# Peptides against a protein of PDB entry 1MQS: the designs that were tried, part 42

Target 1, 223 residues: chain A of PDB entry 1MQS
Amino acid sequence: ILKMLFLNKDLNNNDNITTITDDIFNQQEIIWKVLILDIKSTATISSVLRVNDLLKAGITVHSLIKQDRSPLPDVPAIYFVSPTKENIDIIVNDLKSDKYSEFYINFTSSLPRNLLEDLAQQVSITGKSDKIKQVYDQYLDFIVTEPELFSLEISNAYLTLNDPKTTEEEITGLCANIADGLFNTVLTINSIPIIRAAKGGPAEIIAEKLGTKLRDFVINTNS

## One batch from the design tools (peptide; made by RFdiffusion4, then SolubleMPNN)

Design b2_p13_7_s3 (from b2_p13_7, 5 letters changed)
Fold by OpenDDE base, seed 3:
Structure b2_p13_7_s3 (fold): chain B 223 residues (1-223), chain A 13 residues (1-13)
Amino acid sequence: as target 1 above (223 residues)
Amino acid sequence: SFIKDLTEELKSI
């Protein structure tokens, strides 16, 4: 949750929430943003964070997604909502109306492919895809607005990772394949990247595998 | 407890 509030930047999670927020407050300029929730996510956040924690994270206003909200066209917005057709339609409507300057979308659970496709299609029609900066769920880590996007062309990767019937072995194998593809890309570009991945999902597994491959490569080439 | 574990996981997000 704190990571989300800081636009999914890496945070040292070994410290208390108060220590983390204090350290960030002292080290970085606070980006003021709006937090948009639904009933479920409101309960979740309220159970973990205090109002003071939200303020220290730069949350100036929080509102329910279904409430009438005033336009703040110069303020970035964080959505933390359930992956539903209704919420997607509201987000797209907010995008159409230029309600906020930037959109950071975090779904509380896995986003089904059909809903992802629906979101993508609707956003494409608006011509304002550049305002959507991030889309996250339990399994997805997409930065939509970076011009440097490439595909590994792995068929059905998203479906495989999100299917409850997929075995741990299959997931591990797929993550290894993705890490191999990324490693090859890094070697082709001839630069060592900073790896960023969401925690608690396939992205973390991939990041760890890629990190190991890069370390092994550096050790072997310096030898 | 399950709730404590879930809370810790949510804090990491």
Scores: peptide ipSAE 0.005, ipTM 0.412, DockQ to the pose 0.025; fails the geometry check
Fold by OpenDDE base, seed 2:
Structure b2_p13_7_s3 (fold): chain B 223 residues (1-223), chain A 13 residues (1-13)
Amino acid sequence: as target 1 above (223 residues)
Amino acid sequence: SFIKDLTEELKSI
């Protein structure tokens, strides 16, 4: 949750919430954001965070997604909502209306593929995909948005990574394929990226594999 | 223990 509130930046997980918020508050200019919730996510946040924690995270206003919200076109918005068709439609409508400057979308649980495709399709029609900065769910690292978004066109990758029946070997194999695709993309761009990934999941596996490939390539090219 | 673990997991989100 704290990571989400700080736009999914890497936080040192070893510190207490108070220490993390205090350190960030002292080190960086607070970016004020709007937090958009639903009933379920409101209960979740209220159980874990205090009002003061939200303020320290730069949350100036929080609202329910179904409530009428005033436009704040110069303020970035964090959505933390259930992965439903209704919520997706509301987010897209908010995008169409230029309600916020930037959109950071976090789903409270796994986003089904059909809903992801629906979101992508609706966003593409708006021509405002550049305002969507991040899309996260509980199991996936951020989906890069247009124009910097590219697809590896790996069939059922999302479903495979999110299916509890998928074996660790299958996940590792898929992560290797993803890392290969990313590696090829990096070579095409001819720039070595800074790799950032969430810890404890497929993203970390992919990041490690990609990092190894890049290091090996650099060593082999310089020899 | 379960509630504590869940709370910690939620904080990491």
Scores: peptide ipSAE 0.000, ipTM 0.395, DockQ to the pose 0.023; fails the geometry check
Fold by OpenDDE base, seed 5:
Structure b2_p13_7_s3 (fold): chain B 223 residues (1-223), chain A 13 residues (1-13)
Amino acid sequence: as target 1 above (223 residues)
Amino acid sequence: SFIKDLTEELKSI
């Protein structure tokens, strides 16, 4: 999320949110941005970030995509919204109306190819494709089948983990399922990986579970 | 603790 708020610049992963925001605030000129959300992404952001955190990230205003928003033609916008036809149409309309200076689009889940093509086609017709600076699918890093990248294809995993309505039991269960999937993948590859995970989140929990499974497997195979 | 940890991870994303 912080990476997105800083226009997907590489951030030092070892720093806590406060340190990252403080360092950026102190060392770099703050780029003021608008954050555009939908109902789902609002819940995600609100569960993780405080208003002060958004301000430190350079977010001047955050609004819902379906709300009436005042034009800020000199301000870049970050969209963090669901990959739907409706949201794409709104983004394109905002582009047509020159509502913002630049558009950084981040979809909350996998963008289907048909919707990507639709977005590309509509943007091309506007003649304002230069204003679209980024299009990220937050799950592309998981979907992009580079030979060295794989997805477990767990539907709505990110949403489930980030929904405030999700119970601890559901989160724990999902993390266990992910760890099982990763374990099976490791066994298929027949190589013991070095596990790296972000600290303080579900990734760490998953990494710990996976590590335990791998250790147990090695012990049981050698016994 | 897990929810708290998850929240912190989400902040790092």
Scores: peptide ipSAE 0.005, ipTM 0.390, DockQ to the pose 0.035; fails the geometry check
Fold by OpenDDE base, seed 1:
Structure b2_p13_7_s3 (fold): chain B 223 residues (1-223), chain A 13 residues (1-13)
Amino acid sequence: as target 1 above (223 residues)
Amino acid sequence: SFIKDLTEELKSI
């Protein structure tokens, strides 16, 4: 939760909430932000954090997602809400209306694929995807815009991988192309990465292919 | 795949 409130920056896990908030307050510029909750997440936050802790974390105001909220176009927003169609629609509407400067979206539980696709599609239509900085759930940890983020510039990769009309051969081919791109990137950086991928999907296939390529390369270069 | 997909969709925007 604290990590979320500090925009998912790495926090020293060994410190008490008070120590972490005090250290950040004293050492770093506080980024003031809005926290948007639902009924369930309000209970979760209230069980872990005090109002003073929220303030120390830079939360200037907190509101329920279903409440009428005033626009704060120069203030970043953290959403911590249930993964529902209703909440996604509200977030997209907030995006369309430029309600906040940046959007950090954290779902309280796993985001189903159909809802992720819906979110992505709706955001794409708005043309304002650059304002979405993060999307997280129980299993997903990805940053849309970070200095360490790179793109392989493969258009419609997600759509292709998730289209029921796409053949297994096409999926395998695309995963291989992605793995090749990642491999070339690793070689350019000249550092062996720790590979993390979600299980049971194309990410796992890509991770396995990349892992194999890296292992083969290391073996061949050290031989 | 899901993260990559969302990232790609978000990047395509």
Scores: peptide ipSAE 0.008, ipTM 0.451, DockQ to the pose 0.107; fails the geometry check

Design b2_p13_7_s4 (from b2_p13_7, 6 letters changed)
Fold by OpenDDE base, seed 2:
Structure b2_p13_7_s4 (fold): chain B 223 residues (1-223), chain A 13 residues (1-13)
Amino acid sequence: as target 1 above (223 residues)
Amino acid sequence: SPIKDLTQELKSI
């Protein structure tokens, strides 16, 4: 999330949210931005960040994508929304109306190819593709249900992991996907966890994979 | 990174 709020610049991910925001605020000129959310991303942001964190990241205003928003033609906008046709149409309409100076689009999950093509086509028709500065997807692989509980919304994960017919390869693949989601969660909250998992099952596999990803990330970020 | 940059892909379409 912090990376997104700083226009996907490289951040020192070894520090907590407060340290990062303080360091950036003190060392760099603040770029004021508008943050545009949907219901899902609002819940995530509210669970992970405080109002002061948003201000330190240069977020002057945040609004829901479906709400009527006043034009701020001299202000960059960060979209952090679900990859839906409805949201794409709204973004394109905002682009057409010159509602903001620059568009940084971050989809919460994977953007399907058909929607990417639709977005591309609509943007091309506007002649304002130069205002699209960034498009990212797969930003959130989890849902924040409460401040201390996260769900990856992987369909039938429990059933698959407990089905005696599931192959070891399938289990390994699913565990890798879960570990990826948890890794993204760690990056989102900018905190290195102490990992706890039950022994002798998929949870242990996930924990090991996550641990490896975290170690590799820390090493690569510090080099 | 689990996050994918689609910026250039979008502009190439």
Scores: peptide ipSAE 0.457, ipTM 0.927, DockQ to the pose 0.456
Fold by OpenDDE base, seed 5:
Formats: C-alpha cells, structure tokens, sequence
Structure b2_p13_7_s4 (fold): chain B 223 residues (1-223), chain A 13 residues (1-13)
C-alpha cells in the first residue's frame, strides 16, 4: 500500500511504515495526491494505515469512488479500487472530465483481460491516455476483521480445498492465489511474518509458496 | 511481486 501511495516508487521495504513515511515526509517534496477508494479498499487502508500515515504519504484527500468528488485538475489521483466494470467506467469518466492531473490506477485484485481491454478501449477514445501514468493490479485484496485477523475473501476457498472433486491442479492454483494474497498482505503491512501452517494439507502448500515468495523478495531487496 | 504493472500493456491495446 505504501508503495502505491508513493506512486509505486521503490521504497526501502526494510523500513517500517513510520520510518518510510518519516523519511519521505522529511524529503522536502511531498507530492500531494487524492486517494480514491471503494468500500473494500477503504477497509483495507483503514486496517493498515492511520490517517497520519496517509497525510505523510501526501494524501490530501481520500474519497469513495462512487461519491461525488470535486475536480482537482492539478492534483494527481491514486485509485485503489476493485477491478470492476463500474469502477473502470467511473475512472474513465473522471479522465474524460479532467478531474485530476494524472491517474495512478491500482486495482485491489487481478484485472481480468476483458476489463483491461475495456479500459484500454475507453481510454483510447478519450484521447487522454497520457494522463494515465500507471495501471497496477493484484494489490492487496484483504479485509481485516479484527486486529491480526484478516480474510482474503476468496470465494469458496474452504469448499474448493476440501471438495474431493477438486483436482490437484485446481488446489495448486488456488493455493498459489492465496499465497499471492498473503504475500501482498505481508508487503502491505511491511512485516515479515513467522509462517505457521498445519502439515499435510493445503495450508502447508500455501505456507511453502508464501515462504518462497518472501525469501525471494528478501533476497532481491537485499541484493 | 504479485503486483503487476499493466501500464504498458494497457497502452499497447
């Protein structure tokens, strides 16, 4: 999330949120941005960031995507929203209306190809593709229900993992998706967890995948 | 990173 708030610039991932925000805040050039959220991403942001963190990240205003928002044509916007047709249409409308100076679009989960194509098509029609500076997907898709408890809200994960009709390939795929979600969560929280999982089941597979991802990340960031 | 940069892909469509 912090990376997103800093326009996906490379951040020192070894620093805690406070250190990162302090370092950037102390850097004389805060780029003020608008943060546009949906209900789901609001919950995500609220779970991991404080209002002061947003301010330190240069977020001057945050609003819901479905809310009426005032034009800020000289201010860049960060969208952190679900990859839905509705949200895409709103973003495009915002683009058409020159609501913001630049558009940094971050989808909370994977953007389906069809929606990517739709977005591309609509953007092309506007002639304002240059204002779209970034499009990212597969950000953190989780909701924190309680402190230190969260859900990736993967539909029917339990059922799928426990259905005897589910193929090994499907299980592996789902486990990979879960691991990706967890990995993103870890990165968002900026804390490397100790992974604990039950042995002999999907949880172990997930743990292994997550562990690998984390190790690879640590190695790559320390190199 | 599981996060994907789709910027160029979008612009190539």
Amino acid sequence: as target 1 above (223 residues)
Amino acid sequence: SPIKDLTQELKSI
Scores: peptide ipSAE 0.461, ipTM 0.926, DockQ to the pose 0.477
Fold by OpenDDE base, seed 3:
Structure b2_p13_7_s4 (fold): chain B 223 residues (1-223), chain A 13 residues (1-13)
Amino acid sequence: as target 1 above (223 residues)
Amino acid sequence: SPIKDLTQELKSI
């Protein structure tokens, strides 16, 4: 999340949120931005960040995408919203109306190809593609239920892992997917966890995969 | 990172 708020610049994830925001605040000129959310992303942001954290990241105001918003044509906007046709249409309308100076679009999950093409077509028609500075997806592979509890949106994971008919390849694939979701969670929270898992089952496989991903990430970021 | 940059892909479309 912090990476998104700083326009997807590389951040040192070994530090806590406060240390990162303080360091950036002291070292660089703050770019003031508007943050546009939906209901789902609002819950996520609220669970991870405090209002003061948003301010330190240069977020002056935040609003829901479906709300009527005042034009701020000289201010860049960060969208952090679900990849839906409705949200795409709103973003394009905001672009068409010159609602903001620049558009940094971050979809919470994977953007389907058909919606990407729709977005591209609509943006092309406006003639304002230069205002689209970034488009990212797959930011959130989890649902935050409480500040200390989250769930991955993987259908029938428990059933699949416990079905004797499930193949080793299917289990391995599912464990990899779960590990990816957990890894994304770690990046979102910006804290390297101590991993604990029960031995002798899928949890151990997931823990090992996650550990490897984290080690690789740390090596690549310190490189 | 599982996060994917689609910026260039969008502009190529």
Scores: peptide ipSAE 0.463, ipTM 0.927, DockQ to the pose 0.460
Fold by OpenDDE base, seed 4:
Structure b2_p13_7_s4 (fold): chain B 223 residues (1-223), chain A 13 residues (1-13)
Amino acid sequence: as target 1 above (223 residues)
Amino acid sequence: SPIKDLTQELKSI
């Protein structure tokens, strides 16, 4: 999250939020930005960051993407929103209207190829692709409810995993998605967890998948 | 990092 707020610059993850924000605030010129959120990302941001943290990160104002927002043509904007067609259309409209000076787009989860192409096409039509400085995805595959407590918010995960009518393929697929989300979370937190899971069920599958991902990552990073 | 930079990909489309 902080990395996003600082336009995806490298941050020292060994420090707490306060230290990071203080260091940046004190050592670097603050780039003032607008933060555009959706409901989901708002919940995430609010759970982790305080108003002062946003301010220290140079966020002058934050708003919901669906809200009517005043133009700030001299101010760069950070979007942190779900990868939906609706949000893409709004972003493009904001681009068309020169609502902001620069666009830093961060999708909360993976941007599907079709939506990427749609975004690209629409941006191309505007002729303002130069204003799009960054596009990132997979920022947060989870919603933080409180420190160190989060939810992946995968739709119907519990129902799917516990429905006897669910196929093994569906379970495996869902478990993979969950494992991906957890993996991303682990990397975001920058802490390798001890994985605990109930045996004999989807949780074990998830744990195994996650463990594999983590091991592979560690190996690849240390090699 | 799980974060994927799509900037260049977007602009290449």
Scores: peptide ipSAE 0.455, ipTM 0.926, DockQ to the pose 0.572

Design b2_p13_8_s1 (from b2_p13_8, 6 letters changed)
Fold by OpenDDE base, seed 3:
Structure b2_p13_8_s1 (fold): chain B 223 residues (1-223), chain A 13 residues (1-13)
Amino acid sequence: as target 1 above (223 residues)
Amino acid sequence: MYIKDLTEELKSI
């Protein structure tokens, strides 16, 4: 994902997101970009990146592909969307209207041949193929199985965490509430858990907050 | 994650 946000440049995958973004920010001029998502890709991005990470990657504006978007004809756009006829038509319409200066298209999964041909044909008709800088398809397979599952039953938590309009402050606040719920659950189980979380996203924030709470509790109980 | 570059293929069509 980070590689995509940096226009598919090679990145050292052994470093954490913060180190990578800081190094790039300090060493290279940031290219400001627009990020166009759909519902599925929004969930993917939100699971691994925070709003601050997007900003450090040069993403100043992000929105849904089906949402009405203001034209930014001097700004390059990164599309990260499902390979569907609908999304292809929208991208082509954006191209026709000169909505952005350059188009970096990344599909969330394999692009079928028929859709590739459709995209090619439509782009050819526009006469603006030079604005298409990259077309990539990706293979994303994430399976996480948990033998023991419970719910905190926090209303709209998933929606809030995955809405591109949600602010970093709102996410942080919700993560704090979730961490409190988890802390209470751990105390009920009466065991110190091993905490595992995806890096760079809300899960990491929750894990850090929970870890701090547990450490503080242990220190206070043993003193 | 596996990424395939389709840029040249698109432009050759």
Scores: peptide ipSAE 0.252, ipTM 0.855, DockQ to the pose 0.307
Fold by OpenDDE base, seed 4:
Structure b2_p13_8_s1 (fold): chain B 223 residues (1-223), chain A 13 residues (1-13)
Amino acid sequence: as target 1 above (223 residues)
Amino acid sequence: MYIKDLTEELKSI
């Protein structure tokens, strides 16, 4: 998150948030930026950072992507939003309207190829691709409640997985979502876990899905 | 933390 707020520059990872922000604040000229969030990413950011941390990172204003936002054509914008068609359309509209000087787009999770292509196509039509400075997948589709505890914030996950009335399709879908969230978490931690799950239930489904995703990732990264 | 940079990929499309 901090790296994103500093336009994905390398940060010393050995320091706490306060030390990092203070050091950067003291050593470098602060680039003032606007932070644009959605509901989900707002929860993520709020779970990790305080308002003062955002300020120290050069975030002068933060707002929701769906809110009516005032143009700040001389200010760079950091988007940290879910990879959805709706968010992409809004970003492109913001680009069209020259709402900000530069666009640093960070998706909370992996951007599907079709959406990437859609974004690319729409951006190309605007003729303003030069204003897009970064497009990143951050893999931060979770809320950090404590340094060693996180939540995927999937509503009623436990209930749904344990309700006998839940359909197989619903379970499978939910397991996929959980696996995606866990995958993103693993990538964020930068450590491949040993996955263990109880047999014969949703946990096994999740474990298998996660395992497959991790294996595929490792293969693709090493190739 | 793993971050995938899609900037060049976007521009190549």
Scores: peptide ipSAE 0.234, ipTM 0.850, DockQ to the pose 0.737
Fold by OpenDDE base, seed 5:
Structure b2_p13_8_s1 (fold): chain B 223 residues (1-223), chain A 13 residues (1-13)
Amino acid sequence: as target 1 above (223 residues)
Amino acid sequence: MYIKDLTEELKSI
């Protein structure tokens, strides 16, 4: 998250968030930026950062993507939002209207190919692709509740997985979503976990899906 | 933290 707030530059500081922000704040010229969030990413940011941390990162204003926002054509914007068609359309509209000087787009999870193509096409039509400085998948689709606990914020997951009336398709779909969230979390932690799951239930399905994703990732990153 | 840069990919489309 901090890296994103500093426009994905390498932060040569292995210290905690507070130390990093303090050091950067004291040593570097602050680039003032706008942070655009959605509901989900707001929760993510709020779970790990304080308002003062945002300020130290040069975030002067933070707003929801769906809210009416005043143009700040001389101010760079960081988008940290879910990879959805709706958000893409809003970003493109902001681009069209020159709402900000530069666009640093960070998706909370992987952007599907079809949406990437859609974004590309729309941006191309605007003729303002040069204003898009970054497009990143951040893989920060989780809430940190405490140092050793996180949540995917999937409503009624337990109920759905344990309701006898839930269809296999629904279970499989939910398991896939959970696996995606876990995958994103693992990538953020930057450590490959040992996966343990009970056999014969949704946990096993999730573990298998996650394992596959991780293996595929490792293979692709080592190639 | 793993970050996938899609910037060039976007511009290549």
Scores: peptide ipSAE 0.251, ipTM 0.858, DockQ to the pose 0.743
Fold by OpenDDE base, seed 2:
Structure b2_p13_8_s1 (fold): chain B 223 residues (1-223), chain A 13 residues (1-13)
Amino acid sequence: as target 1 above (223 residues)
Amino acid sequence: MYIKDLTEELKSI
């Protein structure tokens, strides 16, 4: 998150958030930016950062992507939003209207190829592709609830997984979604976890799926 | 932190 707020520059991540923000604030001229969020990313940001942290990162204003926002044509914007068609359309509209000087787009999870192509096509039509400085996939699809606990914020997950009326296909699908969220979390932490799960239920399914994803990823990165 | 940079890919499409 902090890296994103500093336009994905390399930060020395070995320090506390407060130390990092203080050091950067004291050493470099702060580039003031607008932060554009959606409901999901707002929860993510709020779980990790305080308002003062955003200010120290040079975020002068933050707002929801669906809200009416005043144009700031001389100010760069950071988008941190879900990879949806709706959000892409809004970003492109903001680009068309010259709402901001520069666009740093960060998606909270993997951007599907079809949406990337859609974004590319729409941007090309505007003739303003030069204003798009970054398009990143952040894999930040989780909320930190406490120092050693996080949530994927999947509504009624427990009920769905434990309802006798839920089909095997529904369970498998939900387990896959959970595993994807956990995988994104692991990538963010940049440490391979020891996975522990209860046997004989959905937890085991999730653990197996996550394990497979992690193994595949390690193999592909060492290649 | 694994970040996928899609900037060049976007501009190449």
Scores: peptide ipSAE 0.241, ipTM 0.854, DockQ to the pose 0.704

Design b2_p13_8_s2 (from b2_p13_8, 8 letters changed)
Fold by OpenDDE base, seed 2:
Structure b2_p13_8_s2 (fold): chain B 223 residues (1-223), chain A 13 residues (1-13)
Amino acid sequence: as target 1 above (223 residues)
Amino acid sequence: MVIKDLTEELKSL
């Protein structure tokens, strides 16, 4: 999330959210941006970041994508929204109307090929592709419900993992998705956790996958 | 890495 708020620039991974925001605030000129969210991403952001964190990241205004928003043609916009046809159409309409100076689009999950092609086609028609500076998709779908408890909001995860009819491939796939969600959570919090999981089940698989992802990340960032 | 940069891909379509 912080990386996104800083236009996907590399951040020093050794500091907590507060330290990162403070350091950036003190060392660099703040680029003021608008943050456009949907209901789902609002819940995600609100669970992890405080108003002061957004301000320190240069977010001057945040709004829902479906809300009527005033044009800010001299201000860059960060979209953090679900990869839906509706959201794509709204983004394109905002582009057509020159609502913002630059567009940094971050989808909350993987963008299907058909929607990517649709977005590309619509953007091409506008002739304003130069205003689109970034398009990212990412698996970042979690809600912190309590200080020590959060949910990835994966529907029927427990049922799927415990149904004897579920195939090993399905379990492995779901575990990978969960591990990705946890990994993104760790990156957002900017703290490497001690991982504890029950042995002999899906939790162990998830823990191993997460551990591998974290190790790979640390190695790649220090290289 | 789960996050993919689709910027160039989008512009190439």
Scores: peptide ipSAE 0.359, ipTM 0.900, DockQ to the pose 0.451
Fold by OpenDDE base, seed 3:
Structure b2_p13_8_s2 (fold): chain B 223 residues (1-223), chain A 13 residues (1-13)
Amino acid sequence: as target 1 above (223 residues)
Amino acid sequence: MVIKDLTEELKSL
């Protein structure tokens, strides 16, 4: 999330949010921008970031995508919204009306090919594709409920992992999905955790997979 | 799934 707020620049994931925002605030000129959210992304951001963090990231105003928003043609905008036809149409309408100077689009989950093509077609028709500076697909498969607790919202995960009829392939697949979700959580929070898991069960498998992903990430980031 | 940059892909369509 912080990476997104800083226009997807590389950040040091070993530092806490406060350290990162302080360092950037002190070293670089803040680019003031508008943040456009939907209901889902609002909940996500509110659970991870404080108002002061948004200010330090240069977010002057944040609004819901479905709300009537005043034009700010000289201000860049960051969209962090679900990949839906409705949201795409709104973004395109905002583009047509020159509502903002630049558009940084971040989808909260995987963007289907048909919607990507639809967005591309509509943007092309406007003749304002140059205003689209970034389009990112950020797969958010977790919900933070409390500072110390979050959920991946995988239905029947416990039942599947404990059902004796579940195949090894199904267990492995589910563990991989869970590890992916945890990995995305780590990247979102921008903190590399110490992993602790019970031995002899699915938790250990997940921990190993997550550890591998984190190691690979660190290696690739340092390269 | 890791964050992907779709900017160039969008503009190529």
Scores: peptide ipSAE 0.388, ipTM 0.905, DockQ to the pose 0.429
Fold by OpenDDE base, seed 4:
Structure b2_p13_8_s2 (fold): chain B 223 residues (1-223), chain A 13 residues (1-13)
Amino acid sequence: as target 1 above (223 residues)
Amino acid sequence: MVIKDLTEELKSL
């Protein structure tokens, strides 16, 4: 997250947020920028960063993507939002309207190919691709409540998994979502866990899905 | 943090 706030510059990983922000604040010229969030990313940011941290990172204004936002044509913008068609359309509209000087787009999770193509197409039509400085997908499908605890913030996950009325399809779908979230979390933590799950239930399904994802990732990254 | 830079890919499309 901090890396994103500093326009994806390399940061020393060994320092706490305060140290990083202080060091950057003291040693580098602060680039003031706007932070555009959605509901999900707001929760993520709020759980990890304090208002003062945002300020130290040069965030002068933060807003929800769906909110009416005043134009700041001389200010760069950081988007940290879910990779959805709706968000893409809003970003493109902001681009069209010259709402900001530069666009640093960070998706909270993997951007599907179709949405990437859609974004590309729309941006191309605007003729303002030069204003898009960065596009990242960051795989942050979790909310950090504390350094050692996180939540995937999947609504009614427990209820769905334990309700006898839940269909197998619903369980499978939810397990896939959980596995995706865990996968992204693992990647973010940069540590491959030993996965253990109870047999014969959703936990096993999740574990299998996660294991497969991790294996595939390792294979693909080492090739 | 795993970050994929899609900037060039976007601009190449």
Scores: peptide ipSAE 0.349, ipTM 0.897, DockQ to the pose 0.719
Fold by OpenDDE base, seed 5:
Parts: C-alpha cells; structure tokens; sequence
Structure b2_p13_8_s2 (fold): chain B 223 residues (1-223), chain A 13 residues (1-13)
C-alpha cells in the first residue's frame, strides 16, 4: 500500500511505515495526490494506515469512487479500487472529464483479462491514454481487525482446507492464494515476519510458500 | 497472485 501511495516507486522496505513516511517526507518533495477508494479498499487502508500516514504519503484528499468528487485537474490521482466494470467505467469517465492530471490505477485484486481489454478499449476511445501512468493489479484483500490479528477474508477457507472431499489440487491452490494474500499483507505492513505454522497441514504448506515468496522478494530487492 | 504492472499491456491493447 505504501508503495502504491508513492506511485509504486521502490521504497526502502527495511523501515517501518512511520520511518519510511518520515524519511520520504523529509527527503523528498511531497507529491500531493488524491486517493480514490471503494468500500473494500477503504476498509483495507483504514486497517493498515492512519490518516496521518496518508497525509505523510502526500494524500491530500481521499474519497469513495462512487461519490461525487470535485475535479482537480492539476492533481494526480491514485485509484485503489476493486477490479469491477463499474469502477472501470467511473475511472474512464474521470479520465474523459479530465478530473485529474494523472491516473495511477491500482486494483485491489487481479484484473480479469476481459476487464483489462474493456479498460483498454475505453481508454483508447478517449485518446487520453497518456494520462494513465500506471495500472497495477494487486492482491490486497485483507483486513486488520486488531494489531496482532488480521483476516484475508477468504470465504470458507477453513472448511475447504479441512473437508476430506477437497482435492489436493484445490488445497494447493487455496494455500497458494492464502500465501499470496499473506505476502501482500507483509509487503503492505512493511514488516518481515517470523513465520510460525503448525506442522503437517495446510498451514505448513502456506508457510513454505510464503517463505519462498519472501525470500525471493528479499533477494530480488537486495539485488 | 502477484502484483502485476499492467501499464504497458494496457497501452498495447
């Protein structure tokens, strides 16, 4: 999330959110941006970041995508919204109306190919593709309920993982999805965890997958 | 699912 708020620039991930924001705030000229959210992403952001964190990241205004928003044609916008047709249409409408100077689009989850194509087509029609600076899809479906507890909000995960009728492939797939979610969570909170998991079950599989992802990330980042 | 940069892909469509 922080990376997104800083226009997906590489951040020094060795520091906590506060340190990163402080360092960036102190060392770099703040680019003021508008943050456009939906209900889901609002919950996500609110669970991880405080208003002051947003401010330090240069977020001057945050609004819901479905709300009427005032045009700020000289201000770049960060969208962090669900990959839905509705949201895409709104973004395109905002683009058409020159509501913002630049568009940094971050989808909260994977953008389906059909929606990507739809977005591309609509953007092409506007002739304003140059204003779209970034398009990312993400897998940041988590809510922090307590400082030490969060949920990926994966429906029936426990049931699926413990149902004897569930295939190994389904388990593996779900574990991969969970690991991806955890990985993105880790990146979002900017803290490398010590992974502990019960042995001999799905938790171990998830832990291994997550560990691999984290190791790969660290290696690639330090490379 | 990993965060993907779709910027160029979008513009290529």
Amino acid sequence: as target 1 above (223 residues)
Amino acid sequence: MVIKDLTEELKSL
Scores: peptide ipSAE 0.381, ipTM 0.903, DockQ to the pose 0.420; fails the geometry check

